# Designs tried in a protein design run: peptides against a protein of PDB entry 6B4E. Part 18

Target 1, 295 residues: chain A of PDB entry 6B4E
Amino acid sequence: TNFDKISKMFWHYKDKIAQIKQDIVLPIKKADVNVRNLLSRHKRKINPKFGQLTNSNQQLFKIQNELTQLINDTKGDSLAYHWILNFIAKAVVHQAETEVRVKPESALPLGKLTLYLLVQFPELQELFMARLVKKCPFVIGFTCEIDTEKGRQNMGWKRNNENKWEDNTSYDERMGGILSLFAIITRLQLPQEFITTTSHPFPIALSWHILARICNTPLNLITNTHFVILGSWWDAAAVQFLQAYGNQASKLLILIGEELTSRMAEKKYVGAARLRILLEAWQNNNMESFPEMSP

## One batch from the design tools (peptide; made by RFdiffusion4, then SolubleMPNN)

Design b1_p10_1_s1
Fold by OpenDDE base, seed 4:
Structure b1_p10_1_s1 (fold): chain B 295 residues (1-295), chain A 10 residues (1-10)
Amino acid sequence: as target 1 above (295 residues)
Amino acid sequence: PPPPGAPPMP
């Protein structure tokens, strides 16, 4: 694992967030009133769509079509188009922080929708990845110290209106929600209409990188959150990960489930305890996956 | 083949 490369990637996306603000978000505020009105209307229509997802593929396809139409309505204006995509990127991540956080299995319909949009609108990919890395650096296996304000900010910690950091549980759950979404995206097959013509934008290899990079992270930087997000990843993608990489996947699951948890045993992390339970369930041929969606 | 970066087994 090249940590310098990971750090460069992290800061690349941090810079991308700043660039998005400068080149997309702020310019729209000065755009023609008709464009601003269009985007306002579209924003209002798009916002509820992510919360309208269910375990139904029929509902998913409906939402996909509705969003596709709404996004296509903006393609005549490049700035408007990128603004809508950036809005969607933010909305998807927000949905992961809220709904997926409390109902991890909701990552499946959200991930399917997101993957569809990422392929249908390739310009969404960098916008989405930048937002993911900003909110949850674990998606690229980045970790830094959190003993400083800047370190906490870099790792996606939030402060409330009283300038108080969020509690550890809230942070862990948010990170878990975001990571669950990303994990789902990495393990999903492309929609049938794209599978023969397009490469997967965030393939299962990115799950490999998450696990491997965390395993190679200096132990003094490993926290309960690392184990929480590994558990979230496990629920979301472990079955498909094993299918993809076979024995090599098995070795890596043992490394995170057994070796990493054992090395950190003195910390008595709750997330680590859960991960060991997941490992044991797998060893007993009882690895679970999210249920498939209904028609 | 698996992507690079897999840690060695102990």
Scores: peptide ipSAE 0.028, ipTM 0.718, DockQ to the pose 0.135
Fold by OpenDDE base, seed 5:
Structure b1_p10_1_s1 (fold): chain B 295 residues (1-295), chain A 10 residues (1-10)
Amino acid sequence: as target 1 above (295 residues)
Amino acid sequence: PPPPGAPPMP
């Protein structure tokens, strides 16, 4: 694990967020009134779609088609197109922060939708990844200290209107929700129509990176949140991860489930206890995954 | 999937 490389990647995406604001978000405010009206209408139509997802593939395909049409309507104006994609990136991550955090299995339909959009609209990939890293640096295995204001900010902690940090539970749940979504995306197969023409934009190897980088993180930087997001990842992707990497996957799961939890046992992290339970369930041949979606 | 490397140790 090269932590310098990870840090550079982290800051790359932080810079990308600033660039998006400067080059996409702010310019649209000065755009032609017709463009602004179009985007306003599209925003209103797009935003509810994420909440309309169910465990139905039929419903998923319907929403995919509707979103595709709405996005295509903006392609005549490059700035408008990028603006709507950035909006979608933000909306997807927000859905992970709000819905997935309370219903982890909802990551599956959301992940399928997101993966479809990422392939259908490649320009979404950098916009989405930038938003993910900003909100949840764990998606690239980045960790820093949180004993400073800047450190907390870098790790995606929020402050309220009174400048008070969010509570630990809220932070853990948000991080878990976002990580669940990302984990699902990494373990999904491309839609059938894209398999022969496109490579997976966020493949299962990125799950490997998350686990490996966390295992190599200095122990003094490991928090309860690390175990929470590992548990979220486990529920979302462990079965498929084992299918992908076999014995090497098993070794890595043992490292996070047994070795990392043991090294941190003195902290008595609740997230670590849960991860231990997941390990034990696996050892007893009771590893579970999210149920497949209905036709 | 890409070939996995060896799992790292701290």
Scores: peptide ipSAE 0.029, ipTM 0.736, DockQ to the pose 0.106
Fold by OpenDDE base, seed 2:
Structure b1_p10_1_s1 (fold): chain B 295 residues (1-295), chain A 10 residues (1-10)
Amino acid sequence: as target 1 above (295 residues)
Amino acid sequence: PPPPGAPPMP
């Protein structure tokens, strides 16, 4: 693991967030009134759709088609198009922080929708990844110290209006929700219409990088959150990860489930205890995945 | 094949 490379990637996406604000978000405020009205109408139509997802593929396809039409309506203006994609990127991550946080299996329909949009609209990829890294650096296996204000901010900790940090449980759950979504995206197959023409934008290899980078993280930087997000990842992707990489996947699952938890045993992290339970379930041939969606 | 960057310990 090259931590310098990971840090460069982290800061690349932090810079991208600043660039998005400067080149997309701020300029649209001065755009033509017709463009602003179009985007306002589209925003109102798009925002509720992510919450309308169910375990139904039929409902998923309906929402995919509706969103595709709404996004296509903006393509006549490059700034409007990029603005609506950035809005979607933010909305998807927000859905992970709220709904997936409390119902992890909801990551599956949300992930399918997101993957479709990422392929259909390639410009969404950098916008989405930048938002993910800002909110949850764990998606690229980045970790830093959280004993400073800047360190906490870099790791996606939030402050309320009174400048009070969120509690540890809230942070852990938010990170788990976002990581669940990303894990699902990495393990999904491309939609049938794209398999022969497009490469997967966020393939299962990115799950490998998450696990490997966490295993190589200095132990003094490992927190309960690391184990929480590993557990979230496990629920979301462990079955498909084993299918993809076989024996090599098994070795890495043992490293996180047994070796990493054992090295941190003195901390008595609740997240680590849960991860050991997941490991034991796997050892007893009881590794579970989220249920498949209905037709 | 698995990507590079796997941890050294098995």
Scores: peptide ipSAE 0.024, ipTM 0.714, DockQ to the pose 0.137
Fold by OpenDDE base, seed 1:
Structure b1_p10_1_s1 (fold): chain B 295 residues (1-295), chain A 10 residues (1-10)
Amino acid sequence: as target 1 above (295 residues)
Amino acid sequence: PPPPGAPPMP
């Protein structure tokens, strides 16, 4: 693991967020009133769609079609198009922070929708990844110290209006929710209409990188959150990860579930205890995946 | 094949 490269990637996406604000978000405020009104209407129609997802593929396809139409309506104006995609990127991540954190299995329909949109609208990919990395650097295996204000900010910690940091549980759950979504995306197959024409934008190899990079992270930087997100990843993708990489996947699962938890045992992290339970369940042939969606 | 970067098992 080359941590210098990971750091460079992290800062690349941080810079991308700044660029998005400068080149997309701020300019739209000066755009024609008709464009602003269009985007306002579209925003209001788009935002509820993510919460309308269920365990139904029929409902998923309906929402995919509706969103596709709404996004296509903006393509006549490049700025409007990029603005709506950036809005979608933010909305998807927000849905992961709020709904997936409390109902992890909701990551599956959300991930399917997101993957569809990422392929259908390639310009969404960089916008989405930038938002993910900003909110949850764990998606690229980035870790820094959180003993400083800057470190906490870099790791996606939030402060309230009273300048108080969010509690550890809230942070852990948010990170878990976001990571669950990303993990799902990495392990999903492309929709049938794309499988022969395009490559997966965020393939299962990115899950490998997450696990490997965390395993190579200096132990003094490992926190409860690392184990929480590994547990979230496990629930979301471990079955498919094993299918993809076989024995090599098994080795890596043992590294995170056994070795990493053992090395950090003195900390008595709750997340580590949960990950150990997942490992033991796997060892007893009780590894579970999220249920498949209904027709 | 899996990408590089995984640490060796101890």
Scores: peptide ipSAE 0.028, ipTM 0.728, DockQ to the pose 0.147

Design b1_p10_1_s2 (from b1_p10_1 with P1A)
Fold by OpenDDE base, seed 3:
Structure b1_p10_1_s2 (fold): chain B 295 residues (1-295), chain A 10 residues (1-10)
Amino acid sequence: as target 1 above (295 residues)
Amino acid sequence: APPPGAPPMP
């Protein structure tokens, strides 16, 4: 694992966030009132769609079509188009932080929708990754110290209006929600209409990178959150990961479930205990996946 | 030290 490369990638996306603000968000605020009003209306129509997802593929397809139409309506203005995609990227991540956090299986319909949009609108890919890395650096296997304010900020910790850090449970759950979404995306097959025409933008190999990079992270930087997000990843993608990489996948699952948890046993992390339970369930041939969506 | 024996990247 080349941590310098990971760090460069992390800062690339941090810079991308700044660039997005400068080149997309701020210019729109100064744009013609008609453009701003149009985008405001579109925003109001788009935002509820993510919460309207269910375990129904029919409902998913409906929402896909509705969003596609709404996004296509902005293509005549490049700035407006990129603004709406950036909004979508933010909204999807926010949905992961809120709904997926409390209902992990909701990552499946959200992930399917997101993957569809990422393929249908390729410009969303960099916007989405930038937002993901900003909010949850674990998606690229980045870790830094959190004993400094800057370190905590880099790792996606939030402060409230009183400048108080969020509690550990809130942070852990948010990170778990975001990572669940990303994990789902990496293990989903492309929609049938795209499978022969394009490559997967965030393939299962990115799940491998997450796990391997965490395993290679210095132990002094490993926290309860690492185990929480590994557990979230496990629920979301472990079955498909095993299908993709077979014995190599098994080795990596054993590394995170057995070796990493054992090395950190003295910390008595709750997330590690849960991951151990998942490992044991797998060893007992009781590995579970999220249920498939209904027609 | 991190866990040894990580498999190669695909």
Scores: peptide ipSAE 0.038, ipTM 0.753, DockQ to the pose 0.684
Fold by OpenDDE base, seed 2:
Structure b1_p10_1_s2 (fold): chain B 295 residues (1-295), chain A 10 residues (1-10)
Amino acid sequence: as target 1 above (295 residues)
Amino acid sequence: APPPGAPPMP
């Protein structure tokens, strides 16, 4: 694992967030009133769509079509188009922080929708990844110390209006929700209409990167959160990961489930205890996946 | 070695 490369990637996306604000978000406030009105109407129509997802593929396709039409309406203005995609990227991550956090299986329909949009609108890819890395650096296997204010901010910790840090449980659950969504995206097949013409933008190899980079992280930087997000990843993608990489996948699952948990046993992390339970379930031929969606 | 397309094992 090249940690310098990971750090460069992390800061690339942090810089991208600043660039998005400067080149997309701020300029639109000075745009023509007709453009601003269009985007305000579209924002109001788009925002509820993510909460309307269910375990139904039919409902998913309906929402895909509605969003596609709404996004296409903005393509005549490049700034408006990029603004609406950035809004979507933020909305998807917010949905992961709230709904997926409390109902992890909701990551499946949300992930399918997101993957469709990422392929249909390639400009969404960098906007979405930048938002993911800002909110949850674990998606690229980045870790830093959290003993400083800047370190906590870099790792996606939030402060409330009273400048108090969020509690550890809230942070762990938010990170788990975001990581669940990303894990689902990495293990999904492209929609049938794209599979022969387009490469997967965030393939299953990125799940391998997450696990491998965490395994190579200095132990003094490993926290309960690392085990929580590994457990979230496991629920979301372990079955498909094993299908993709076979024996090599098994070795990596043993490294996180057995070796990493054992090395950190003295800390008695609750997340590590759960990951150990998941490992034991797998060893007993009882590895579970999220239920498939209905037609 | 990992399968084609996979990064190196840790």
Scores: peptide ipSAE 0.146, ipTM 0.879, DockQ to the pose 0.117
Fold by OpenDDE base, seed 1:
Structure b1_p10_1_s2 (fold): chain B 295 residues (1-295), chain A 10 residues (1-10)
Amino acid sequence: as target 1 above (295 residues)
Amino acid sequence: APPPGAPPMP
């Protein structure tokens, strides 16, 4: 693991966030009133769609089509198009922070929708990844110290209006929700209409990177959050990860579930305890995946 | 060794 490379990737996306603000968000505030009104209407129509997802593929396809139409309405104006995609990127991540956090299995329909949009609208990919890395740098296996204000900010910690950090549980759960979504995306097959013509934008190899990079992270930087997100990843993708990489996947699951948890045992992290339970369940042939969606 | 195309093991 080359941590310099990971850091460069992290800062690339941090820079991308700044660029998005400068080149997309701020310019729209000065755009034609008709464009601003269009985007406001579209925003209002788009935002609830993510919450309308269920365990139904029929409902998913309906929402996919509706979003596709709404996004296509903006293609005549490049700035408007990029703005709406950036809004979608933010909305998807927000849905992960809120809904997936409390209902992890909801990552499956959300992930399917997101993957569809990422392929249908390739410009969404960089916007989405930038938002993911900003909010949850664990998605690329980035970790830094959180003993400083800057470190906490880089790791996606929030402060309230009183400049107080969010509680550890809230942070852990948010990170878990976001990571669940990303994990789902990495393990999903492309939609049928794209599978033969398009490469997967965020393939299962990215899950491998997450696990490997965390395993190689200096132990003094490992926190409860690392184990929480590994547990979230496990629930979301472990079955499919094993299917993809076989024995090599097994070795990596043992590394995170047994070796990493053992190395950090003195910390008595709750997340680590849960991950050990997941490992033990797997060892007892009780590894579970999220239920498949209905037709 | 990792599968072809997979990242290296830790």
Scores: peptide ipSAE 0.046, ipTM 0.802, DockQ to the pose 0.118
Fold by OpenDDE base, seed 4:
Structure b1_p10_1_s2 (fold): chain B 295 residues (1-295), chain A 10 residues (1-10)
Amino acid sequence: as target 1 above (295 residues)
Amino acid sequence: APPPGAPPMP
């Protein structure tokens, strides 16, 4: 694992966030009133769609179609188009921080919707990845120290209105929610309409990178959060990961479930304990996956 | 060896 390259990738996306603000968000504030009104209307229509997802594929397809139409309405204006995609990227990540956080299985419909949009609108890919990395650097296997204010900020920690850091549980759950979404995206098949013409934008190989990079992270930087997000990843993608990579996947699951947890045993991390339970369940041929969506 | 397209082991 080349951590210099990972760091460069992290900062690339941090810079991308700044660029998005400068080149997309701020310019729209000065755009024609008709464009601003259009985007305001679209924002109001788009925002509730993510919360309308259920375990129904029929409902998913309905929402996909509705969002596709709303996004297509903006294509005549490049700035408006990129603005609406950036809004969607933010909204999807926010949904992961809120709904997926408390109901991990909700990552499945959200991930299916997101993957569809990422393929249908390729310009969403960089916008989405930038937002993911900003909010949850674990998606690219980036880790830094959190004993400084800047370090915590880089790792996606939030402060409240009283300038107090969020509690560890809140942070862990948010990171788990975001990582669950990303994990789901990596293990989903492309929609049938794209499978023969398009490569997967965030393939299962990215799950491999997450696990491998965490395994190679200096132990002094490993926290409970690492184990929490690994557990979230496991619930979301372990079955499909094993299907994809077979024996090589097994080795990596053993590395995170057994070796990494054992190396950190003295810390008594609750996330590590859960991950060991997941490992043991797998060893007993009882690995669980999220339930499939209804028709 | 990893399957085709798989990243190397850590």
Scores: peptide ipSAE 0.047, ipTM 0.812, DockQ to the pose 0.122

Design b1_p10_1_s3 (from b1_p10_1 with P1G)
Fold by OpenDDE base, seed 1:
Structure b1_p10_1_s3 (fold): chain B 295 residues (1-295), chain A 10 residues (1-10)
Amino acid sequence: as target 1 above (295 residues)
Amino acid sequence: GPPPGAPPMP
């Protein structure tokens, strides 16, 4: 694992966030009133769609079509188009922070929707990844120290209006929710209409990167959050990961479930305890996946 | 080694 490369990638996306603000968000505030009104209306129509997802593929397809139409309505204005995609990127991540956090299985319909949009609108890919990395650096296997304000900010910690950090549980759960979504995306097959024409934008190999990079992370930087997000990843993608990489996947699951947890046993992390339970369940042929969506 | 196209093992 080349940590310099990971750091460069992390900062690339941090810079991208700054660029998005400068080139997309701020210019729209000065745009024509008609454009601003259009985007305001679209925002109001788009935002509830993510919460309307269910375990139904029919409902998913309906929402996909509705969002596609709403996004296409903006294509005549490049700035408006990029603004709406950036809004969607933010909304998807927000849905992961809120809904997936409390209902991990909701990552499946959300992930399917997101993957569809990422392929249908390729410009969403960089916007989405930048937002993911900002909010949850674990998606690229980035870790830094959190003993400083800057370190905590880089790792996606939030402060309230009183400049107080969020509690550890809230942070862990948010990171778990976001990582669950990303894990789902990496293990999903492309929609049938794209399989032959498009490469997967965030393939299962990115899950491998997450796990491998965490395993190679200096132990002094490993926190409870690392184990929480590994557990979230496991629930979301372990079955499909094993299907993809076979014995090599098994070795990596053992590394995170047994070796990494054992190395950190003195910390008594609750996330590590859960990950060991998941490992044991797998060893007993009880590895579970999220239920498939209904027709 | 890792399968074709997979990143290196940790």
Scores: peptide ipSAE 0.047, ipTM 0.810, DockQ to the pose 0.119
Fold by OpenDDE base, seed 4:
Structure b1_p10_1_s3 (fold): chain B 295 residues (1-295), chain A 10 residues (1-10)
Amino acid sequence: as target 1 above (295 residues)
Amino acid sequence: GPPPGAPPMP
């Protein structure tokens, strides 16, 4: 693991967020009233769609079609198109921070929708990844110290209106929600209409990167959050990860579930305890996956 | 080694 490269990737996406603000978000505020009105209407129609997802594939396909139409309506104006995609990227991540946080299995329909949109609208990919990395650097296996304000900000910590940092549980749950979504995306197959023409934008190999990079992270930087997000990843993707990589996947699951937890045993992290339970369940041939969606 | 297309083991 080359941590310099990971750091460069992290800062690349941080810079991308700044660039998005400068080149997409702010210019739209100065756009003509017709464009602003169009985007306002579309925003109002798009925003509730993510919350309308259920365990139904039928409902998913309906929402996919509705969003596709709404996005296509903006393609005549490149700035408007990129603005709406950036809005979608933000909305998807926000849904992960809220809904997936409290109901991890909701990552499945959200992930399916997101993957569809990422393939249908390739320009969404960089916008989405930038938002993910900003909110949850764990998606690329980035970790830094959190004993400084800047370090906490870099790792996606939030402050309330009183400038108080969010509690550890809130942070852990948010990170878990975002990571669950990303993990689901990495383990999903492309929709049938794209399999022969398009490569997966965020393939299962990115899950491998997350696990490997965390395993190689200096132990003094490992926190409860690392174990929480590994547990979230496990619930979301471990079954499919094993299917993809077989024995090599098994080795990596043992590394995170046994070796990493053992190395940090003195910390008595709750997340680590849960991860060990997941490991033991797997060893007992009782690994669970999220239920498949209904028709 | 890792499977084809997979990153190296940590």
Scores: peptide ipSAE 0.047, ipTM 0.810, DockQ to the pose 0.116
Fold by OpenDDE base, seed 3:
Structure b1_p10_1_s3 (fold): chain B 295 residues (1-295), chain A 10 residues (1-10)
Amino acid sequence: as target 1 above (295 residues)
Amino acid sequence: GPPPGAPPMP
C-alpha cells in the first residue's frame, strides 16, 4: 500500500470539489434567471426520486427512466448538465447518509440506480467520487488523524450550528451508510444493456483496495469507525467479494475479521465486536447477503 | 503495524 498515492488521490478529489464550486455551482448562481428557474424545477423533480426507491426492480426502472429524461433535458447546456449531475451526486450521497444509515439493505436499489446513472452519464463519475471522498474518505481507504480539527474535517466529521462535533454514533452510522452504497456499487454487475459496451466504472477491485488499505493503516489511526464501515461493507459485498476472488478474498476477510480485530482488542470497539460476529457467522456457514429485489 | 500476510492486490 502506497499511502502517498492515496493521499494524493484524496487531495485530488478535495481539489475537484473546489473546482466544482468554482466552475459549476457559482457560475450557475450568476446565470440567467431562466436557466436558474429551469434547474430549480429539475432539482425539485429529481430530488424526491431517490426516496421513491423500493425493493422493486419495476420501480427502479421507472425511476431510472424518469431521471434519464430529466438529465437529458439539460444536455443542450453543458453547465446546466454538469450542475444537474453534481446535484445528483450530492443527493445520492445524502440518501446514503440518511436512509441507508438506518436501513442498510436500501443500498441495493440506490446502488443499482447510481450505477446505471454512472454508466449512462459518464461525467457523473468524477463528480460522484469527489463527493464520496469528501464525505467518506474510507471509500478510497484514506485515513488521517482526528485529534485535530482539520483532521476531523478531512475525515468527514460534521459540526452543528453550535460548532459542536457530531456524536461518534452519528458519524459511524453516516460513514457506514455511505460505504454500504459504495460497496454495493462495486459488487453489482452492469445493467445488461451495457455489459458488452462499457467497463464497470467502480469495479469490485475497489473493494479490495478499501480492505487492503485499511489493513495496512497504522494501528494508531484505526478507530471504531473503521470497524463499523468494514461491517457495513461486509453486509453489502462480502458474498460477492468471495465469489470474485475466492481464496484471496477469504484471506482478506480473515485479516479484517480476525487479525485486525484481535490487534485492536484492548480498545473494546463495538464495531470490532460486530465484525467478529460477522466473521464467526461466516465460519459457521451462516454468511448473509441482502435479499434480491423483487420484479 | 498492519496485520501480516495481506494478500497481493489483484
Scores: peptide ipSAE 0.040, ipTM 0.766, DockQ to the pose 0.677
Fold by OpenDDE base, seed 5:
Structure b1_p10_1_s3 (fold): chain B 295 residues (1-295), chain A 10 residues (1-10)
Amino acid sequence: as target 1 above (295 residues)
Amino acid sequence: GPPPGAPPMP
């Protein structure tokens, strides 16, 4: 694992966030009033769609079509188009932070929707990845120390209006929610209409990178959050990961579930205990995945 | 590199 490369990737996306603000978000405020009104209306229509997802594929397809139409309506203006995609990127991540954190299985319909949009609108990919890395650096296996304010900020910790850091549980849940979404995206097959013409933008190999990079992370940087997000990943993608990589996947699951947890046993991390339970369930041929969506 | 016994990076 080349940690210098990972750090460069992390900062690349941090810079992209700044660029997005400068080149997309701020300029639209000076755009024509008709464009601003269009975007305002579209924003209001788009935002609730993510919360309207259910375990129904029929509902998913309906929402996909509605969002596709709304996004296409902006293509006549490049700035408006990029603005709406950036809005969607933020909204999807926000949905992961709020809904997926409390209902992990909701990552499946959200992930399907997101993957569809990422393929349908390729310009969304960099916008979405930048937002993911900013909010949850674990998606690229980035870790830094959190003993400094800057370190905590880099790892996606939030402060309230009183400059108090969020509690550990809130942080863990948010990271778990975001990681669940990303894990789902990596293990989903492309929609049937794209499978022969398009490469997967965030393939299962990215799950491999997450696990391997965490396994190679210096132990002094490993926290409860690492185990929480590994557990979230496990629920979301372990079955499909094993299907994809077979014996090599098994080795990596053993590394995170047994070796990494054992190395950190003295810390008594709750997340590690859960991951150990997941490992044991797998060893007993009781690995579970999220249920498939209804027709 | 990966820990001993870790699979290679894809």
Scores: peptide ipSAE 0.043, ipTM 0.773, DockQ to the pose 0.390

